# Peptides against a protein of PDB entry 5A53, part 5

Target 1, 230 residues: chain A of PDB entry 5A53
Amino acid sequence: LVENVKQALFIPGQSCNKNLHDIMVDLSALKKPDMKRFNRKNDIHPFEDMSPLEFFSEKNDCSLMVLMTSSKKRKNNMTFIRTFGYKIYDMIELMVADNFKLLSDFKKLTFTVGLKPMFTFQGAAFDTHPVYKQIKSLFLDFFRGESTDLQDVAGLQHVISMTIQGDFQDGEPLPNVLFRVYKLKSYKSDQGGKRLPRIELVEIGPRLDFKIGRIHTPSPDMVTEAHKKP

## One batch from the design tools (peptide)

Design b1_p9_2_s1 (made by RFdiffusion4, then SolubleMPNN; from b1_p9_2, 3 letters changed)
Fold by OpenDDE base, seed 3:
Order: sequence, then structure tokens, then C-alpha cells
Structure b1_p9_2_s1 (fold): chain B 230 residues (1-230), chain A 9 residues (1-9)
Amino acid sequence: as target 1 above (230 residues)
Amino acid sequence: EDDLFVKSK
């Protein structure tokens, strides 16, 4: 069953600034055409009241949402939200470090809109640690949608790389997640009159280092319901 | 007023 591609809604919060707006625009471009962006700031505090997000989820038929906020404690904060049946499933705060790069910082490359990216995850914790497992699940769900057939290499255009920045022990702060986006560039190389196919990875942006903030985990009942095959 | 609905681009 090819399930419907999940739609994403990007929401500027009340404290959204120019940097966050630019990040929002660039990141959301990767979700086209399955993306909506609000133009107006919305005063939403998801860890205090989730009802506005549930309303937006239903009204816009979006099961994925990203809220852009910034404060002294949570600078450049992207809150990623997933809904199931228009109810909050899970949430995670990912704060963008100041060393971010926008698409404009890279060489502009043409690409086909709507192609699913390939993901690479670096770090054992993506498979073992509950927070990083949630991050992995979130990003796979965000950009691939639900279970898809094997991606043909011939249709591969983008690679999204997510790396846990270093090792950590129990009780230590969780390392950042390094988010990188690459385009596969195919060209013919001339090697002594023989044209050989060559593939290179070119970083296209955005480049984001995510600091992990607050999380909301789904109830066991919601987990069971969300994993039920229709 | 808060945005309530936007069309997909």
C-alpha cells in the first residue's frame, strides 16, 4: 500500500526572527510539494497547550508541523510535531546552532521537486537511545512518509546525512545532531578517451547543527494505534 | 489574526 505522503506545516511562532525564517524557508524547500508555510506569526506554546497545533493539523490536513521560536534559553528552536488523527503524537525541540548555513551559502544546483531523499545515520544511539530513535523516526517520517518500496538508485537525487556529534555516556548532555544535505551529481569523466560514469556528492544545504531540547513522547495507546495497518 | 489555513505551494 503506497500510503499518502504526509503534509508538513511550517509555523512561525511569536518569537520567530529573520534567521529562523530563512532556516524555515530553506528546510521547507526540501519538503516541496508537500509543504505549507504560514506567513503570520502565531503565539503557540506547544509544551503548555497543544490544542492550537491540533487545530492547525486538522484545518490544514497536515500530520507534520514545525514551529519556529527563539528565546534566550531556546535559541533558534524548531519544534517538530507529529500528529495522528489530528492529535499530538510526539514533539521534539531541535535548536539550530549559530554556525548554520543557508542554501544561498552553497552553489545553486537544479533539482527535481518531490523526489524522496536517501537517509544516512551515523551513531549507534540512533538505534538504541530513545531520544535519538525518536529523531531518526521523525526525520524518516518527515521526508519519506510512511513505508515505501525500495528506492531505486536511478531515482536518487538527495542524500540527507544525520550524525550524532561524538560519543556520550549516561547522564551526560546529549550531543548535537549534525544535519547535512547533499545532491548526487552524475557526470561522464573523460579518462583517456573513455567516458566513465562518475557520481559525486555535493553539499547543497541547509547545514544545521541541532541541539536537542524538550521532548513529548506518545502514549503507549497512541503508539499501538499509529502502527496499526489500516 | 493567526493563520488558520494556507494552500500548499
Scores: peptide ipSAE 0.024, ipTM 0.650, DockQ to the pose 0.034
Fold by OpenDDE base, seed 2:
Structure b1_p9_2_s1 (fold): chain B 230 residues (1-230), chain A 9 residues (1-9)
Amino acid sequence: as target 1 above (230 residues)
Amino acid sequence: EDDLFVKSK
């Protein structure tokens, strides 16, 4: 069963600023060709009223959405939304720290659009803690692309790394998630007349440190329905 | 594609 590639819709909120716009452009570039972007700002408050997002999900046939907002309390906030049947499944606020780097901050490397990235997750909490499990699930869903049976190593171009920044105990603030994107480069090393294939990871951006904000978790009923294979 | 706009009530 070839799962249809989930389409993403990037929405600038009313408080979207230049930095968020640039981040939106760069992050959405990784989702091409399965991405739409709005140019107009929309006054959406997803934790108060989810109806506008459900409307956009249905009208654009996008099961993934990212709302770009910024306030003093929630600076550079990317609200990631997933829908099922055009109804809100889950939401999570990920605020980009000020130390972000754009694609323009890295050496431009040519890449083939549409290749599925490989993910790496660093931190045990990605498998045990409900919030980090949701983040892991979200990003895998967001960038998974077409499930090709042949994960041809030949098709591996990008690596997305997500790292939990440090250890934490119960009741402590959740550490940031470090989002990094790398390209695999193949070099022929001439060592002693033998050309050995060398693979290097080169960071290509964007570089984002995510602070975790508010979360909406799916109802048990929606979880069951979303995991039913059609 | 024309941006859809929903006015928040």
Scores: peptide ipSAE 0.026, ipTM 0.648, DockQ to the pose 0.031
Fold by OpenDDE base, seed 5:
Structure b1_p9_2_s1 (fold): chain B 230 residues (1-230), chain A 9 residues (1-9)
Amino acid sequence: as target 1 above (230 residues)
Amino acid sequence: EDDLFVKSK
């Protein structure tokens, strides 16, 4: 099943600031070429009214959206939205902590646009806890690109690492998710006359620590419809 | 690189 690559739309909200804009630019760069960005601010409040997002989804043919907003309560908030049939499937607020790093904070490395990243998830809750399962599903869906059965290992350039920051128990605040991006760098190691290929992971950014905010989960009916294989 | 920005319509 060759699924069409999902397109992402990045939307500056009314409260979008320079930092959020920069974060948006850097994160969206990882989604190129399957990404659109709005250049103007839009007054959207997805947890109050989802209809504007559904409109944008349909109009731009984007099943993935990211809304950039900031307030005292929800600083540096990236609301990730998925649609199915141009209707809201799920939403999650991920607030970027102030310790974020942009691509400009790292050594500039050239990369080929459109290569699929490899994902690594650290934390058992990514497989068991509903919220972290949603996050895992979201990011895999967001950055997977074309579903080709042939994982060309030779084309692997990027690793996206997502780590749950610490253990937690039921009823406790959900730990942050640490988002890291690495490039695989091949070195010819000249060790004792034998050139052994060495692969190193080099962080390339952005570096984002996500605090989990509000969540909208799909109805059971929508889940069933979204998982129907044609 | 001129980032292609789509105007919200």
Scores: peptide ipSAE 0.017, ipTM 0.667, DockQ to the pose 0.034
Fold by OpenDDE base, seed 1:
Structure b1_p9_2_s1 (fold): chain B 230 residues (1-230), chain A 9 residues (1-9)
Amino acid sequence: as target 1 above (230 residues)
Amino acid sequence: EDDLFVKSK
């Protein structure tokens, strides 16, 4: 089954700054080779007019888009957009907290391009709360595409960890989502002449704490269509 | 890493 890997388009908005650019570069590196990046800033306001994004989706054949914008109200904002049939399916604003770390902040490790990451989700709300369910769905869709069988352990290189930062009750602000990327490093430990495989998780970056912003949810009709197996 | 040149609007 040739997995139709979803292509991602990263778009600098008009207010994109150096930090967002760097974040964009680092995050998009995890999506290689299934990623495109615009180098030109585009004045797009997806919650006001979605038409430009639908246009870009169709013209670039990308069903995933990330718009990089920054303002006082929405600092370091990554708007994640999914399309279905080149029409907007859903959108979510994820604002990167100032404590972010880039790949350059970590020890450089060699990695193979194109390997799918394993995901771990920490927090019950990822399975129960609509917003966190959308985030979980988005990131799984973004990096893995369609649900595949259990990843071959031999091909496992990356672990992406997503953690809800603390417990929350109804009516409280939604906690941030902590995005962490690890590489599985195999060590041969020589313990008593037996080489025991030791696997360690090494953080490789980027390190992003996402504050949740605005959300656009799909219409019931689009949900039905998107879940139709071809 | 250099940005990929993709035609922007």
Scores: peptide ipSAE 0.021, ipTM 0.681, DockQ to the pose 0.034

Design b1_p9_2_s2 (made by RFdiffusion4, then SolubleMPNN; from b1_p9_2, 3 letters changed)
Fold by OpenDDE base, seed 2:
Structure b1_p9_2_s2 (fold): chain B 230 residues (1-230), chain A 9 residues (1-9)
Amino acid sequence: as target 1 above (230 residues)
Amino acid sequence: EDDDFVKSK
């Protein structure tokens, strides 16, 4: 079975800055080899006109896109877009807080390209709240590729942790989503002449706190079509 | 090597 891994396209917007560029590079590295990056800035405003993104989706055969923009209102904004049949399925703005850390801020660890990360989600809202459900779905779709029922532990290299930052009530601003990436490191511990396997999680970056912005939800018809197995 | 694509609209 050829895994139909979804391809991602990272797009610098017109207002893309150095920080966003660095974040883009680091985040996209986790999507290798199933990733393309544009070097040129593109003037795209997805919540005003989605047509340019649909064009790029089709032209690059990418069902995942990330647009990097920054403004006073939406600083360090990563707009995550999914397409179905090269039409916009959903969109979500995730603004990176200023406390971000790049891969260069962590100890460099070698990793194998193409290994699927394990996900951990902390917060009940990931299963109940529509926005957080979309975020969960998006990130699983973005990095996992094909939904396998069983994750091969032998192939586990990375853990992506997503945490809702605190509790919230209806009508309150949605808490940030804390994005963390860990590498699974295996050690042989020698305790009393017995070599015991030890596994540690080492943060490798990037470290991103996402503030939730605007969302676009799919039509019911698109949901139905997207879930039809070919 | 990161394959950087420059594509315009």
Scores: peptide ipSAE 0.019, ipTM 0.646, DockQ to the pose 0.036
Fold by OpenDDE base, seed 3:
Structure b1_p9_2_s2 (fold): chain B 230 residues (1-230), chain A 9 residues (1-9)
Amino acid sequence: as target 1 above (230 residues)
Amino acid sequence: EDDDFVKSK
């Protein structure tokens, strides 16, 4: 079953600043053509009232949303929201650390828009810990594009790498998630008349270190409904 | 038309 590509909506919150705007532009570029961005700031507080997000989900036919906000407690905060049937399924706050890099900080490389990225996850907690499992699920869902069973390696252009920054024990703060984007670059090496194909990973940005904030987990009923194959 | 939820003043 080829599921319809999930559309993403990027929303500047009231406290959105230039840095967040730039991050929004760069991250959303990876979701093209299945992305919309609002230009105006919207005063939305998703952990207080989710109704505006549900409204936007329905009005824009977007099951993925990212709200850009910043405060002293939650600096450079990207709230990732998923909806099911235009109702909130889950939410997670991911705060971008100050060491971020934009696309402009890397060498400009041409790439084909709309190609499905390959994901790599580093850290056992992505498969075992509830929060990191949600993050893994979210990003896979966010960037999967067309769900084709055929991972055509021939169409592989981008690699998104997500790494848990270090080990942690129960009761400790959750380590950051390191988000990196690479382009696969093919070279023909001329070594002694034999052209050997060489593939290199080139970082293209953005480079984001995510600090984990608040989460909203789906109700058991919504989990069941969302996993029902039509 | 940005379908803004919040009416811009």
Scores: peptide ipSAE 0.025, ipTM 0.653, DockQ to the pose 0.028
Fold by OpenDDE base, seed 5:
Structure b1_p9_2_s2 (fold): chain B 230 residues (1-230), chain A 9 residues (1-9)
Amino acid sequence: as target 1 above (230 residues)
Amino acid sequence: EDDDFVKSK
């Protein structure tokens, strides 16, 4: 089953600022060519009314959306939304910490557009805790799509690393998720007349530390429908 | 090159 690559729509909210715009541009670059960006600010409050997002999902044929908003309580907030049948499936607020780095903060490296990244997840909670399971599912879905096609190792260019920042217990605030992007760089090492291929990981950005905010989880009925194999 | 931004209507 060749599943169509999911399209993403990036939406500036009314409170979107320059920093969020820059973060949006850099993060969305990883989703090219399967990405659209709005240039106009939209007054959308997903946790109050989801209908505008459902409208945009259908109108733009995008099952992935990211809303960029900022307030004192939710600074640098990226709300990630998934739809199924143009209805809201799930949502999660991920607030970018002030220590973020943009692509311009790293050495510019050329990259091929459209190559799917490899993911690495660090932290047991990505497989056990409902919130981190949702984050893992979201990012895999966002950047890889549902296609289980064998990624050609020869075409591997990017690695996205997601790390849970520290241990936590029940009832404690959820640790941040550290988002890092690396490019695989091949070097010809000339050691003693034998050229051994060396692969190094070079951070290319953006560098984002996500604080977890509000979450909307799908109804059991929507989960069942979304997982029905045709 | 200005990335073609979709206008939200």
Scores: peptide ipSAE 0.019, ipTM 0.636, DockQ to the pose 0.032
Fold by OpenDDE base, seed 4:
Structure b1_p9_2_s2 (fold): chain B 230 residues (1-230), chain A 9 residues (1-9)
Amino acid sequence: as target 1 above (230 residues)
Amino acid sequence: EDDDFVKSK
């Protein structure tokens, strides 16, 4: 089954700034060729009215959207939206901390466009806590698309690492999620005439620390419908 | 690149 790769749409909000634009460019580069970007700012407030996003989802045939906004309360805010049947499935605000690094801050390495990344998740809450489960699901869905049975390890170029920053208890603010991107480098080491393959991970960026904001969760009915395999 | 503009309702 050739699973249709989910298309992403990046939308500058009315309050999008230079930093968010740069972050958008760098993050969207990881989604090429399955990505569109708007150049014009759009006045969208997804937690007030979701209808504009549903419209864009249908019009652009994109089931993934990222809205770039910034305010005093929600600085460098990336709202990730998923749709099912062009209706909002879920949303999550992920605010980028000021310590972010762009691709230009790292050594530029050549990479092949369109290769699926491997994911690593650090933190038990990714499998137990509803919010972190949503984040895990979102990023897997965003970058892998639909699960092809054969993960060809031979085509692995990138690793995306997501780490929950520290432990937390019930009622405490949710720790940030540390987003890191690495490239796999293969070296031939000559040790005593035996060529041993050496693989190293090199950070390539962007480097993003996400503060969790507002969340919209799907209805139980939508969850059931979205998990029905055709 | 399709630049669409939707006003918030």
Scores: peptide ipSAE 0.024, ipTM 0.671, DockQ to the pose 0.033

Design b1_p9_2_s3 (made by RFdiffusion4, then SolubleMPNN; from b1_p9_2, 3 letters changed)
Fold by OpenDDE base, seed 2:
Order: C-alpha cells, then sequence, then structure tokens
Structure b1_p9_2_s3 (fold): chain B 230 residues (1-230), chain A 9 residues (1-9)
C-alpha cells in the first residue's frame, strides 16, 4: 500500500509577524511540492475552537497544518496539527527561540524537490516520553515523502536532526528540541592518488530551537482508526 | 478576510 503523501497547509494567524512568516517560508520549502500556504492572516485559536482548522483541512485536502502565531506567552509559536478524516487528530505548539537561523543565513545549496529526508533523533525520550514520541511521530509524518521501498542512499540528500536539549527529570520543564537540517555533499578526496568518496554533512537551515507548548492528544478511538490500513 | 482555500497553481 503506497501511502499518499500528506499535504501540508501553512496558515499565518492573526498575530503572525515577519519572523514567523520567514520561518514559515523556509520550513515549508522543505515540504515542497506537498505544501500550500495561505497569504492572508486568519484569526484561528485551535485550542479554543478547532472547527476552522477542520474546515481548512477538508477544503484544501491537507492532513497536516501549521498555524503561525505570536504572543507574549507564546512567542514565535508554530502549532502543528494533524487531521484524520479532516478531524483534528493531534496538535502541538512548538515555539521557535529567538536564536533561529533562516536559509539565507547559510550557504545556498541546490536540492532536488520531493526527496525524502533522513531523520536522526538524539535523546532517549523520543522513544519513551509521550510528548517527545508525539514530536517524533509528527515530524516523521510531516516530512515523510513518497514511500520508496528502498531508501536508496543515492536518493538521500537531506538529513533532519532533532535533538532534545539536555537531560530532564520527571516534573521538570521539557527541554527544547533542536531542529537542524543538513545536506549530504559527496566529495572526491584526492589522498595518495586514490580518489576516495567522502561524504560531508553541511548545515543548510533553517535552524530552529523548539520550545514545547500546549498539546492535544488523539482519542484512543482515533488512534485505532488512523492505524487501520485502508 | 480569511483564506478558505488556496488555488492549485
Amino acid sequence: as target 1 above (230 residues)
Amino acid sequence: MDDLFVKSK
């Protein structure tokens, strides 16, 4: 069963600012061609009323959405939403720290649109802690390109690295998730007259440190339905 | 005015 590539809709909220817009543009570029962006600000408050997002999901045929908002409490907030059957499945607020870097801050490298990135996750909590498990699931789902049976190394151009910033104990604030994007560069090393293939990872951006905000978890019934193979 | 849909280019 070839799973259809999930389409993403990027929505500027009413409080969307220039920084969020730029972040939106750069992050959404990684989702091309499976991405739509609204140009107008939309007054959406997903944790108060989810209906507008469900409407947008259905009308745009997008099962992934990102709402860009900013407030004093939730600065540079990217609310990631997944839908199932055009109903909200889960949501998570990820606030971008001020130390972010845009694609323009890095050396411009050409990339092929539509290639699936490889993910790396650093931190045991990605496999054990429910919030980080959701984040891992979300990003894998979000950037999961075409299901190729073989992730041919030849088709690998991007690596997305997600790192939990430090250790934490139960009851402590959840550490930020460090989002980094790298491009694989192949070099021919001329060492001793033998051309050895060398692969280097070059950061291409964006560079985002995500502070975790509010979360909406799916109902057990929706989890069961979403995992049912059609 | 809220964006309701994006036109497919």
Scores: peptide ipSAE 0.019, ipTM 0.611, DockQ to the pose 0.033
Fold by OpenDDE base, seed 4:
Order: C-alpha cells, then structure tokens, then sequence
Structure b1_p9_2_s3 (fold): chain B 230 residues (1-230), chain A 9 residues (1-9)
C-alpha cells in the first residue's frame, strides 16, 4: 500500500506574531515539499468553530493544518489539526516556550528535501497516556514522508526527538514536550586499517518546548473509520 | 497507535 504523503497547511491566525512566523517557517521547512503556507492572516478560532478549517482542508487538499496564534493566555500557540475526509479528526494546542531556537541559531548543514525522519520518543506516557499518545500519533503522521519500501538506513538524514519533560502523577499539569531535530552524520574512522562507520547526531533546529493546551479528540466512530485500511 | 488512513481521492 503506497500511502499518499499527507499535505500540510500552515495558517497564520489573526494574532500571529513575528516569533510564531519565524517558527512556522522553520518547522514547515521540515515538511517540504509537502507543505503550503498562507501569507495572509486568517481569523480562525478552531475550538469555537471548526468549519473554516474543514473548508481549508478540502479546498487545499491538506489533511494536516497548523494554526499560528498568540494571546496572553496562549502565547506562541500552534494548533495542530488533522482531518479525515476533510472533517476534523483531532486538534491539539502546543504552545512554544520562550526559550525556542531557530534554524539560524544552529550551524547550517546541507539538507535534502523529502527524506523521511526517524523519530525517537522518550517517556512511557507516549504509549500509555491519551494526550501523549495523540501527540506521538500526530507527529508521526505529520512528518511521515513517502512510504518507500526502501527503509534503507542509508536514506536516513534526520532524527526528530520528542521528550516528556519529567514525571507526573494523575491530576497534575502535563509536562512539556521537548522537540529536537538532529542531522545524522556518518564518518569513516580509520582505526588500525579497519574502516569503522561512526555516526554522530548534530542538532540542526528548530528547538521547541511545547506546553500542552486544549485538545479535541475524535468520536469512536471516526477512530474506527480512520483506522480502516483501504 | 496505527497511522490514520486518509483516502486520497
């Protein structure tokens, strides 16, 4: 089954600021070529009315959307939206902490567009807690490139690392998710005439710490439909 | 968690 690559649409909200714009540019670069960005601000409030997002999903043939908004209550807020059949499947607010780093803050390395990243998840809650399970599913879905049968390690260029920042108990605020991007560098080490492959990970950015906000979860029926293999 | 299947038209 050749899974079609999901297209992403990045939408500046009415309250989008310079920082969010820069973050949007850098994060969307990881989704190239399967990404569109709107240049105009759109007054969208997804937790009040989801209809505009469904309209954009259908019109642009994008099953992934990211809305950029900022307020006093929800600063640097990236709302991630997934659609199924151009209807809202799920939504999650991820607010970027002020300690973010842009691509310009790291050493610029050559980047091949379109390579599928490898993901690493640190924290048991990614497999057990419903919110972190949604985050894991979202990011895997978001950055999944062409399903080439060639899962050859030779084609791996990037690693995306997601870490839950600390332990938590029931009823406590959910810890932030630390988003990091690394480039895989292969070096040939000549030790004693044996060429040993050496692999190093170099952080390339962006560096984002996500605070979890509001969540919309799909109905059980929609979950069942979305998991049906064609 | 299994991948979401979006039916491409």
Amino acid sequence: as target 1 above (230 residues)
Amino acid sequence: MDDLFVKSK
Scores: peptide ipSAE 0.018, ipTM 0.506, DockQ to the pose 0.382; fails the geometry check
Fold by OpenDDE base, seed 1:
Structure b1_p9_2_s3 (fold): chain B 230 residues (1-230), chain A 9 residues (1-9)
Amino acid sequence: as target 1 above (230 residues)
Amino acid sequence: MDDLFVKSK
């Protein structure tokens, strides 16, 4: 079964700056080869009019989109959009905190393009809270595409860690989601003449702390249609 | 895990 890997389209908005561009480049590198990037800035306001995104989804055959915008109110904003049948399924604004690190801030390691990352989620809310459930679903969908059962351990190269930054109660602002990317480094340790395989996690970037912004949730009908397994 | 099967046509 050729997994129909979801294609991602990265769109610089009109307010896209250098930092967002760099973040876009680095994040999209993790989605290679299943990504497209626009070079031209597009004046898109998805929470006001979704039609341009639906148009781009269809025209580029991308069910995943990321709009890069920045304003005083929504600095370093990555709007993640999913479409179903080229119609908007859901959207979420994830604003990158200023403490971000780019791939260039880490030691360059060789990697194979196209390997699916393993995900780890830290925080019970990823399974219980609707917003964090959406984030979990989004990122799993974004990087893995269709859920394949057994991750080929032999092909495991990257680990993406997503952590909810602290505990929160109902009515409190939602904590940031800490996005971290690690490479599995295998090396042979010589301990007492036995070469034991040792695996280390090396952070490779980007390092992104996401502040949660606005959310668009799918209609019940779209949820039903999107969960229909072929 | 609600993996959305958003089929790109």
Scores: peptide ipSAE 0.016, ipTM 0.519, DockQ to the pose 0.481
Fold by OpenDDE base, seed 3:
Structure b1_p9_2_s3 (fold): chain B 230 residues (1-230), chain A 9 residues (1-9)
Amino acid sequence: as target 1 above (230 residues)
Amino acid sequence: MDDLFVKSK
């Protein structure tokens, strides 16, 4: 089943600042060409009223949205939203820590737009803990690109690494998720007259440490509908 | 993991 690529809409909130704007630009670049960005700030509070996001989802035909806001309590907050039938499916706040790095902080590398990234997840909780399961599902869905039945390793360009920062116990604050992006660099090494293929991972950015905030989970009915094959 | 299916327009 070839599914249409999900389109993403990046929305600067009213409290969006320069740092968030830069983060938005860099992160959204990874979603090209299946991405739209608003240039104007929008006063949206998704955990208070979801209707504006549903409106934007429908009007822009985007099932993925990212809202950029910042406050004292929720600094550098990226709210990731998924819709189903233009209705809110789930939401999660991911706050970017101050130690972030932009694409400009890394060596510029040429890359092909639209290639599907490979994901790596480090941390058992990505498979067992409901919040981290949602994060894993979200990012896989967000950056999936074209659905191909065959993963062509030869076409692999990007690796997105997501790591849970340390162990945690029940009742403890959830550790941050470390988001890293790498490019596969292939080159021929000359070793004793034999040219051997060599592959290296080069970090290309952005580098983001996500602190987990508020979460909206879908109803069981919506889960059932969203997983039905058409 | 099960993919979220969005109805194609």
Scores: peptide ipSAE 0.016, ipTM 0.489, DockQ to the pose 0.393

